# Peptides against a protein of PDB entry 3WG5: the designs that were tried, part 311

Target 1, 218 residues: chain A of PDB entry 3WG5
Amino acid sequence: LAKNIVYVAQIKGQITSYTYDQFDRYITIAEQDNAEAIIIELDTPGGRADAMMNIVQRIQQSKIPVIIYVYPPGASAASAGTYIALGSHLIAMAPGTSIGACRPILGYSQNGSIIEAPPKITNYFIAYIKSLAQESGRNATIAEEFITKDLSLTPEEALKYGVIEVVARDINELLKKSNGMKTKIPVNGRYVTLNFTNVEVRYLAPSFKDKLISYITD
Target 2, 218 residues: chain A of PDB entry 3WG5 as posed
Amino acid sequence: LAKNIVYVAQIKGQITSYTYDQFDRYITIAEQDNAEAIIIELDTPGGRADAMMNIVQRIQQSKIPVIIYVYPPGASAASAGTYIALGSHLIAMAPGTSIGACRPILGYSQNGSIIEAPPAITNYFIAYIKSLAQESGRNATIAEEFITKDLSLTPEEALKYGVIEVVARDINELLKKSNGMKTKIPVNGRYVTLNFTNVEVRYLAPSFKDKLISYITD

## One batch from the design tools (peptide; made by RFdiffusion4, then SolubleMPNN)

Design b2_p29_8_s4 (from b2_p29_8, 14 letters changed)
Fold by OpenDDE base, seed 1:
Structure b2_p29_8_s4 (fold): chain B 218 residues (1-218), chain C 218 residues (1-218), chain A 29 residues (1-29)
Amino acid sequence: as target 1 above (218 residues)
Amino acid sequence: as target 1 above (218 residues)
Amino acid sequence: SLVEKVSATGRVEIEVLTDGAKSVAEVLA
């Protein structure tokens, strides 16, 4: 029986236009091979909101399920990472990871102080993050509080509050726990039931270009 | 009689955090020497809103008048440049320059298409640009239309509509025409009358760091 | 090449760009 393919790729660091290119490349490869899903191991402190919104859009346009996996232990889906996760077909977190802290800022001053976003921008992102949560059937109230309270949650809390779908220690546990789950948003207009029986896991390496970009941004 | 110093510095290209550093450095030098004013020759297509807002704040905190001069002919104070100008003590334009086109965007997609800002962000910047215009006694309606209509104006139009204060071909004409004008916003809590009689013009060169940054952003 | 200086600190930078040139107003979320 032909094994269904599950791709795994890592995206680490700040969310930028280059991070969008990584998402696009990874998802495209998995689409071309008609994978059952792609798992993106995400570890990000945040980044650009434009890139974030484009990434969310790219995920939502995916021909296959895109699973955001906050991994490894110690990783975070902070800020932009949370939006990306909320825009995805399934969210998983490893123990010892975090999600949240989504308050928009305008940047950092010369002294490293945060430049606060004005209320109207904050309110936009509140509406946006709530829409992502609602569209995915996740907790829109907590999604709002990721901004208004700059809330950060543990995997256990996020699961409890209906922000995420899976807590898993590794890819094998993730595949096992998410097997038979429906995607939280449609794939090609339909909610897909994940079938992780008899799967081949393929790891995608970052391209040389991807590595160069990460090195410049780190 | 001791000549009053007027500094002139150029800022060209995209508005970024590095552009803020340039503004800060230039203004600081002029402040340290108790200059009558600093003229910033501005040519920008736009840039980051955070950097823009920080630049505006730095200008408003200046101990001396900061004159934004859209120069040379063919230059623009587009987008972020317009906000910076509207936040300054005096705006001048050379013939053949432009001002406006202030509609906020979220960025550019992979195909180079503009990612539109949501209405709430647009509305924030409408409120912001109007506040800058109102605080400076400039045309807040046209400032709003710089966003809502993506309006761009000639120097003659901008002068006519009360967006700018001076049309001048060069620094000498600028000094002559702006002599005796009051700043459109306070300097150290007071509206200052510019005194460009018996002035020494000092040109500030970009630092090596400034040049390197411009080279990377061009 | 827009050297997007992504601020190192873990906040979402939303570049709000204004229409004329590539004014990327980074609204960081």
Scores: peptide ipSAE 0.022, ipTM 0.264, DockQ to the pose 0.255; fails the geometry check
Fold by OpenDDE base, seed 3:
Structure b2_p29_8_s4 (fold): chain B 218 residues (1-218), chain C 218 residues (1-218), chain A 29 residues (1-29)
Amino acid sequence: as target 1 above (218 residues)
Amino acid sequence: as target 1 above (218 residues)
Amino acid sequence: SLVEKVSATGRVEIEVLTDGAKSVAEVLA
């Protein structure tokens, strides 16, 4: 029986240009192998907004469904991670993870205080995050509040409020629960129904370069 | 005769959160001493957009006129530097300097290729740079082309096209030429006429911390 | 060119770079 392939890859740490390269590499591999989907196990405190926006665009341009899975327990899709998730075809979270806290900042001052983004930037990201939520049929009001209130949610809250689609403890439960779901955004112009009934799970390991850069940025 | 004070400080290198701290420190000192103005000698290849936007906001909130001076010869106000200049009360350039090349990018890939910004980001910065130009009565069409065509200009071209106000070889010529000019944006809600007839020039040196961080980021 | 830096607080940093110079516009979110 022809096995459908599902790729699983991990992206951990700060969202940077290198993180974009990881997303691009992983998605490209899965595209080349005509995978049913790729699951990205995401654990990020946040990162660069430009890299984030590129990652969102790369996901939106994917020839296959990209599932963001906030994993393992203790992980977060904070800030940039929330945008990435909201830009994806399906969001899952493990119990004990978090999502939200999306208020943009310009950085940290030398004393460690947050440098606030000007209202123009904040408003831009409000519009952006709302658009991602609306395009995916997710809760745009909560998405806005991720910025305006710096709101963070549990998986159960995020599910309840229609921010995410699945709460799953592991990859097997994720595959089981997401089987038969439609992607929240189109893949190549079409909403796809996920089929995880006859799948081989293939893990993509970080390249040596991926490991080295993560080590330097951690 | 009560001497009006004009401060001069240098900001060189990549625009980062640390560069914001430098701008903030320098402007604050000049504000505290009720200076007539501060001149920032700017030489930057560009830097972070968020830091840039904070710097622009800090300049706009200044209690005194902030003059951006692209100096010395060979310097540039590239990318982020152009935005900062366009957000300031007066722009001057020395002969042999450049301004422009404002197209936003997300970064460089591991192979050194530019990662293009998504159209949404590019369009945001087009709107932003145009707003800075319009608010300051500068050439918004050219400001847009700094992005869309990645245009770079000489001081003479920038002056001719109404992007900048002064071409000056040194601080003395700058003070002389800008004397009697109105700020291109308000200071505390008012357009100010610069008075450099009876001035003491005070140079602000980089702090040790400023030097150390510049050394690490260079 | 947008060069994004990552905020230490886990916020989205948007770094805008330009073509000719590594202008890293880092908006942190």
Scores: peptide ipSAE 0.026, ipTM 0.245, DockQ to the pose 0.269; fails the geometry check
Fold by OpenDDE base, seed 4:
Structure b2_p29_8_s4 (fold): chain B 218 residues (1-218), chain C 218 residues (1-218), chain A 29 residues (1-29)
Amino acid sequence: as target 1 above (218 residues)
Amino acid sequence: as target 1 above (218 residues)
Amino acid sequence: SLVEKVSATGRVEIEVLTDGAKSVAEVLA
């Protein structure tokens, strides 16, 4: 049986326009090879909302399933990362990771204090994050609380509350557990059943540009 | 064969928190009766973004298909109305209606000029409207152009470009044409095939409150 | 409110800022 390809790529750090470029590149490669899926190992504290929304769009436009995997242990899908995850076809988390803490802010004041978003902005993102949750059949109440309570969840909590679909220690366990699952959002207008019974895992390395920017942002 | 119920209700005017209450009430009634669908006859120039997003959420959380029907001839799903439509399970338009013109603004200046939204706001709504289009398998490029070009489309154009699913002159034609269609977004996590072969159409009148507010806002 | 202004024009405004672990969006439709 021809092996289906599953791509794995890492996206780490602050969500920016550059992070969008990484998502786009990785997903494009996986699309070109008609991969069964791409797994994005995500570790982010958050970042720019504009970039985040563009990334969500790029995921939703993907010709293949995009699995957001909060990995490795110690990683987070914080703030922007939560939106990205909720906008994706499947969310997995490794033990010792976190998701949530999505309360929008305008930035940091000179004293390092958070400049709170006006209620309108907060409410927009509440609506947005709830939409992402609803569209993906995930817990929209908790999604809202990611903002209203700045809530962070463990993988166990996130799974329990129906925020995520898989807790997995590694890629192999992720593939095993997610095999036969349907995507939480459509791929090209249809919910896809993941087939990980006969797959080749291909890791995508960051481009030279990706490495350089990561080096600058670290 | 037990007749499936299809509800029809009208929502007209500016999108506000009150409009949310109308959507919620109408959808709730239809849900309680396990209706095959609710058709919302929509005629709006737009309104509040917060209310719009809440309405989109309410639609996406519906236990039954919500069909947004831009009706009667001369009606529009302008601005907020377009978002609502794109967030729904099916969009229909009557001949002589319009959809689009979604460019966000901060308001009107004292001289009546539009206070333009800052780029970040515009870009957010671009991302949002594209998400709604993508999630519903509708034309995300045109959805973006509803903002970037403040584009308005006829029913024929909207259908041609894959923004909407049905052009219908009346409820009977709508039911006929949409019979056997699948919802463009899930209902309770599944795409529902509409069955309008044996339906009772029930019209929902505005509440006394709805009438009073409409009278005040007209 | 920004939302109230949009209601008059039928236009939606959203400003989205995420910095660090936090995102910001302002929405007017």
Scores: peptide ipSAE 0.017, ipTM 0.224, DockQ to the pose 0.148; fails the geometry check
Fold by OpenDDE base, seed 2:
Structure b2_p29_8_s4 (fold): chain B 218 residues (1-218), chain C 218 residues (1-218), chain A 29 residues (1-29)
Amino acid sequence: as target 1 above (218 residues)
Amino acid sequence: as target 1 above (218 residues)
Amino acid sequence: SLVEKVSATGRVEIEVLTDGAKSVAEVLA
């Protein structure tokens, strides 16, 4: 029996292997406590695609619904963040946030110019991001355009185009709006109807290690 | 008219965006001086796949032959290094070196365990490494096994299996053995016959920046 | 860090690490 508990944790900064560890830890805690869901407040400019793909896989392996919430205002689920969001059970955004800009790059040259990914890599990620959108019943055309046009969307646009499921100002509004929604991907092979009636919200703090690495990578 | 000049430069350590800058700089110098070839003495445990793919592209865009030489004894063209080698105009190895171990990973967990790449990524790199082998007329089956079996080969094995073109103890032996060989990939759309008759060998030193980053990433 | 540079520009890096060394295929996205 799922406890009437919803966990909330923050993940901010670059997506790295350390970010994977944060996701894994947070989801594991929420799984162990049989939470109704975990909400990850996400604010990321992007990061490592490998870490991103591992995070997506970890989310997909979750025993509970994982909700990506782009929060607070001014935050973004940029680049890797968009992939993570598209790989999740539900996406929410706060007003004044953004999602998209998913064009893969190979890094930055010495002059700060972007090193373009070769077409093979770009095409791989087009296929990948489209697969995430398709698997989650989200707008695969826009998902592709997140790469091909380096498109970024507002919450209102993302909702309108069927990229995300909820626009919410805070956790309470998110819980209220997402109550009764089905997950966009399965949990343990089943689409789950979210039940946020009379839930206890538990905030997870970053570990000391989480804080240190976030500080070094910012 | 190609000058009877062969450049030699060392690239050691992890493959990074900085390593791309080194490759770009070295190849550019050799191109500008209309060198007959550039030999890159490579010793790498691997590194970033994006940087690797950019390096491969930079090699393929070279106006002159780029020879990857796994050197000195004890060196490896491991992981990313193997891809780079397979993307080059000619591969040589010194005795006591190795090539292979190309299985993609997503990093290391906190306990130092390998985070496996998802099958999609592994399959992508299987296709990629096979394409490099096929384009260069090298053993695509072994190239695949560099991933699927995490295979590593000695110079003698690599030569025997048609992964590499030359085993050489030093630059002089390399020049002697590779003289008259055709490049395994085109230079400016043409397969070039290497001419190392009466060549001047010019060594390129790493820039100060090259040294500093190598030290920080090691 | 190389990681810091990617954060500044909002792109996904896929580090595909290959066995033998971190072949971090940082595909930056």
Scores: peptide ipSAE 0.023, ipTM 0.258, DockQ to the pose 0.255; fails the geometry check

## One batch from the design tools (peptide; made by RFdiffusion4, then SolubleMPNN)

Design b2_p30_1_s1 (from b2_p30_1, 18 letters changed)
Fold by OpenDDE base, seed 5:
Structure b2_p30_1_s1 (fold): chain B 218 residues (1-218), chain C 218 residues (1-218), chain A 30 residues (1-30)
Amino acid sequence: as target 1 above (218 residues)
Amino acid sequence: as target 1 above (218 residues)
Amino acid sequence: PVEIDPLPADISERIAKIREENIKLAKELL
C-alpha cells in the first residue's frame, strides 16, 4: 500500500538534460518511498525538445503518479513545459499561471529572431503533442493549436477546454481537489485513484548540483 | 494582529532585476513589522518581463496586502507596470495617471522602431495577463486588450471597466476609500478585509543602493 | 537540436536584454 506521503519538488527554468536529471532524481526518491504521488511544481519557459521527450518518458515510466503543478502564480508551463504536463498523470495550475505556446523552433538568429522549424519538424511535434493529449484523455485539438496557433491558456481556460484537471491556489487545495481523481494515464499499467486522505507532505529540495546548474543555466 | 501601520514606498523607473530587489526589500520590511498593508507608489514605463514576473510572484507571496498605487499625477503603470498592478492585492490610481499598453516587444531597433514580438510571445503574455486579471476578479477582456490593442486607460476608465479598485488623489483618500475593501487576491490563502482605521503611515525611503541604481538606470 | 521555444522567461530575458541593449544604445545615442 502506498504510504500516505506526497512528495513535492520544484523544477524551475529551461528544460535541459539537467532538468531530466532533476525529474529522474525526484521521481526516483518518491518511488523508493512508495509515495502516493509526487507533485512537481513546474515553472519553465521551455527548452530542448530531446530533454523534454526524455522527461515525458520518465514520467510515463514512473511507478507512482506524477502531478505537474504549474506553480507559483506567475509561473508557466510554456513550450516544453506543456508537453511535460500533457505527458503527466495529472495537471494542475495555480491562478496567474499559463500553459501553451508549443511551436518548435530551431533557435534564435543573431538578430534575436526566431528561426522557424521546417514543416517536417513542426508536423512531428504536432503528432507528438496530439498523441500525448489523446493518451491522457485531454483536448487534442487544443494541444495541436498550442503549436499551430501558438496558443497559450489561463488555468480557467485550460480547465474549461479539458487540457488540465485542477485549478488550485496551493498544495492543500490541490490535494483536496485531486483527491479521488483517477490518473489521466496509467501507473504501472493501471489508472490510479488518488487518495490524499491524511497525507503527509514532504518537500524535496534541489541538490547542490541542481542549484548550481540552475544558476549556470539561468 | 496586524499593527495599525501602513507602509508607503516608491518605485519609479524601468522594471529590472534591481526593481525586484526594491519590491522584495520593501515588502519584507512591512511583513516583518506585521503591517496592515504596504502601498507601493508606482511610476514605470515598463521594463523586463522576467523581472516583472518575479515581482508579481513576490507580491503574491506577500504575507501582507500589497497595494499598487499609480502615483503621483503624471505617473504611469505602463507595460510591465500593468502586469504588476494586476498581480497585486489592490490597485489604485491617482488622477492624471495611466495604465495599460502591455504589448510585449523584443526591443528597439537601431532606428528606434519597436521590434515586434513573435505571435508566440504575444500569445503567452495574453494568457498571462488574462490569468492575472481572472485571478484577481478584474476585467480579463480589457487585460487582453492592453496587449492586442495597446490599450491605455485613465483612472476613471480603468475603474469603470473593472480593472482597478480605487481612484484617489493622495494616500489619505486612498486609505479612506480602500478601508473595508477585500483584497482582490488572497494573502496567505485568505482574502483580507483592509482595516485602515486609525492607521499610522510610515514611509520607506530608497536605500542608498536603490538610489544609486535608479540613478544609473535612469 | 530542436528547441521548443522557451517562451516568456527567456523571451523576457531576451527582450529584457535586447531592451537593455537598446536602452544602452539609445542612451549612448542620446
Scores: peptide ipSAE 0.052, ipTM 0.233, DockQ to the pose 0.077; fails the geometry check
Fold by OpenDDE base, seed 2:
Structure b2_p30_1_s1 (fold): chain B 218 residues (1-218), chain C 218 residues (1-218), chain A 30 residues (1-30)
Amino acid sequence: as target 1 above (218 residues)
Amino acid sequence: as target 1 above (218 residues)
Amino acid sequence: PVEIDPLPADISERIAKIREENIKLAKELL
């Protein structure tokens, strides 16, 4: 029986146009091989809103389920990472990770203080994040509070409040727990039941370009 | 029985004079073929007020119903896009999209801060957006709040408050849900009941010029 | 010129570009 493939790739660091390229590349590879799903191990402090929105769209346009996995312990799906997660087919978190803190900012001042976004921008992203949550059947109230209260949650809290679907220590536990779950958003117009029985896990390595850019932006 | 044609076209990006040209071209094609309607898949962060007003006029002068569809998920009819939507014969939104944030601005400063419009301009656009809402039988109070509060809404909220008419996941669902609806503004002086039974969906591609301009303005 | 843009120009332009590319991709994938 032809083993279904699950791809696993890592995205770490600030969300930028290069991060979009990474998502695009990884998802494209998995699509081409008709994978059962791709798991993106995400660790990000946030980044650019434009890149984030593109990544969300790329995920939502995926021909296969995209699972955002906040991993390893100590990682975060902070700010832009939360939006990306909420736009995905399934969210998982490892113990010791966090999600949230989504308030948009214009940047940092010379003294390191946050330059606040104007209400217009903040309200835009409130609507956006709530929409992502609603579409995925996740907690839209908490999604809003990720912005309005700059809320950050533990995996256990996020699960409890219906923000995420799985808490898992590693890829194997993730596959086990998510087996039989329906995607929270459609894949090619259909909600897909994940089947991770008898799957081959295939790791995708960062390209040389990905490594270089990560090195420069860090 | 001659299949009624519904055209679908995409407009994405900033609202500019070039965007007007796109609207004009798409609507003209659909008019020439006596289409049942044209659906414009709109994704815009906003743009120029002058271009926006011209687009609204062009839509209102259309010989066929113009449906503004905020699509795909993650898209927005932000700022100028909201005015355009409110000036159209029917508004639809996909899950995961947003509408609103209509406060006029003079631009952005070097630090990314908004340069506020003077009260005279703001008041002008309040009157304008309220007029669009009233003419279309949509929620004029919320329309005003799109400016005064920089309000942005989810599709579900927009539907609930009577800003939009349809929430739909895709073109097929849009056609299904909007079938039998009356246009919210007249077409050639008459409110038209949409008939999307046995229609041919015809997609209009961006012209080379449209693609080039999109590339340059992005 | 009066602009109606909820996002700073730099962000809005980039978002627009990204969205366009994504839509194009999505259409190609559908």
Scores: peptide ipSAE 0.031, ipTM 0.242, DockQ to the pose 0.111; fails the geometry check
Fold by OpenDDE base, seed 3:
Structure b2_p30_1_s1 (fold): chain B 218 residues (1-218), chain C 218 residues (1-218), chain A 30 residues (1-30)
Amino acid sequence: as target 1 above (218 residues)
Amino acid sequence: as target 1 above (218 residues)
Amino acid sequence: PVEIDPLPADISERIAKIREENIKLAKELL
């Protein structure tokens, strides 16, 4: 029996192996308590592709719905963050946030010009991001354009184009709007209808390790 | 109960992590005293995007209305300053000030030439600035053009185009004109009607640290 | 479901690193 509990945790910064550990820890806690869902407040400029892929896998292996919430205002789910979002059970964004900008690059030349990734790399990530979009019933064309056009979207645009499911100002509005929605990907092989009626919201604090790493990377 | 107090503080110079600290300190003081609002007299040529985003977040997390006032005459809310303004509860400008010019750059070359930001970055900030405008019910088209056309506006133009809410010559005129206005973004989830009837104006002096940094950067 | 074989870890890591650096650079000046 899913408890009427929703966990909320924050993940901020670059996507790394440490970020994977955070996702794993947070989701595991929520799973153990049979939470109705976990909301991950995500604010990331991107990060490592390998870590991103592992995070996506961990989300998809979750025994409970994982909601990616681009929050607070001013946050982004950029680059790797977009992939993570597209791999999740539900995407929400706060006003004043953004999603997209997924084009892989090799760096910048001395003159400031972008060194483009070779077609092989670009095509790989196009295929991957499209697959995530298709699996979740989200806009695969826009997903591709996150790469090919380096597209970034507002919450309103992302909602309009079917990239995300919810625009919400805060956790309470998110819970209200997402109540009764079906997950965009299965949980344990089934699409789950979210039940956020009379739920207890529990915030997961960063571990000591999380705090330490945040302190070092700030 | 909100006290009939309005705080006024000045932030001048480049937007940096130190500027974030100033915003945080000033807003915190005003929050602690349950002020009706805080007015930030802003004069900036721009600065770091990361600091800007943090400042926007801090403003949006404020427990009280934050009014960005481009002041005194001759001041600007350029580049990062425009984003900050668009992320605030109310924007005012004094005559003889300007807002805009938001095209992101990677920096300056050795010869002083601007290193242009790649499309990925530009598109990211277009999405971001449009999101701020949309959230606040301000002109998102003009917000985009602050980047794409490097557009700068006078107070009268900015008011006309729905970028800002008030043109005021001084604090007293600002208070008079903004009295009864609703904030353009929520405070604690609600739009607040500003009450500047019989208010005490309290000026926050720069801290010793603020003075020292100003002295070093001047 | 489209099965995608992951790129070699080295390539993935390189791309990620470059992207991170670019984002840092991009956030330098507004």
Scores: peptide ipSAE 0.007, ipTM 0.188, DockQ to the pose 0.033; fails the geometry check
Fold by OpenDDE base, seed 4:
Structure b2_p30_1_s1 (fold): chain B 218 residues (1-218), chain C 218 residues (1-218), chain A 30 residues (1-30)
Amino acid sequence: as target 1 above (218 residues)
Amino acid sequence: as target 1 above (218 residues)
Amino acid sequence: PVEIDPLPADISERIAKIREENIKLAKELL
């Protein structure tokens, strides 16, 4: 019986166009092998809004479930990472991680202060994040507050408020807890029940390009 | 019967990337020798948030229990040190030490005044510190107040409020009091009962590199 | 370009880059 494969890959750091390339590559590999799902271990402080939106679109176009797993402990799905998570088929968080703080900014001043976005931009992202939450059946009120109050949540809070679906310590626990869950958004137009019974876990390594870019951007 | 080894090492000063290297080196040595635990004698006024988060991750990835011991008397686990402690498997404090004061800052102005962090950053660290506390079964309310009220606690207060697990005057008392305690977070996915019966204590010295960097940064 | 804010780990470095004259003072501290 062809073992159902679950891919696991890591994406760490700022959300940029290079991050998009990583998502695209990882998802494409998993799609080609007809994986049951791909788990993306995400640790990001945020990044570019344009890259974030492209990543969300790529996830939503995936032929397989994409699970965002905020991992390891100490990691975050902050800012852009929250949007990415909300755009995914399932969100999990490890203990000691965080999610939220999604207010858009135009950048930083010379003194390091934040340059605030105009109301027009802020309102756009409020609508956008609420839409992601609503589409996925997650808490749209909290999603809005991620912007309006710059709210950040623990895994327990996020679970309690219906922002995420799973708190798990590791990949094995994640697979156990998410087995039998339906995806929060459709895969190829249908909600899929995750089947993690008797799966092979396959880790994807960064490409040479990914390593090089990470080295340059660090 | 192979004597269970407990390593003891000291980390003092500002939390930086170099401090991460020290943690990594010390924990790696203890892991390689299959130690029962490593005790890190910590004395820090704080430091860089990025380095702190990396250290927390390294501790949580440890194959053995990492005990943070605020030592000697007069030492502190201030600011970044509090986060590190909360991310560890067990916290002990010597009498006359302190923990807390965790409000993030962006730095200092030219006149030496503190540049306050924006709410977005503050809220991020509130969520982060609460998550660390919740994961470890420690007082998340007090953890939050370490930021919102810039609260600092004595060992007795910290113990009373459930922030720490042990007050001990020295390593021997620490071993005695913590013997039979379960780690506050998992080790390799499991909560471990500490066994400090008939242990050999082995002290780790700073490397030449550690000494050199300490000399340059002092 | 709109940034959905780099939080602390990246902010410290960005602030440092922006504060060329006070790089050490511009870093996020805890």
Scores: peptide ipSAE 0.045, ipTM 0.222, DockQ to the pose 0.087; fails the geometry check

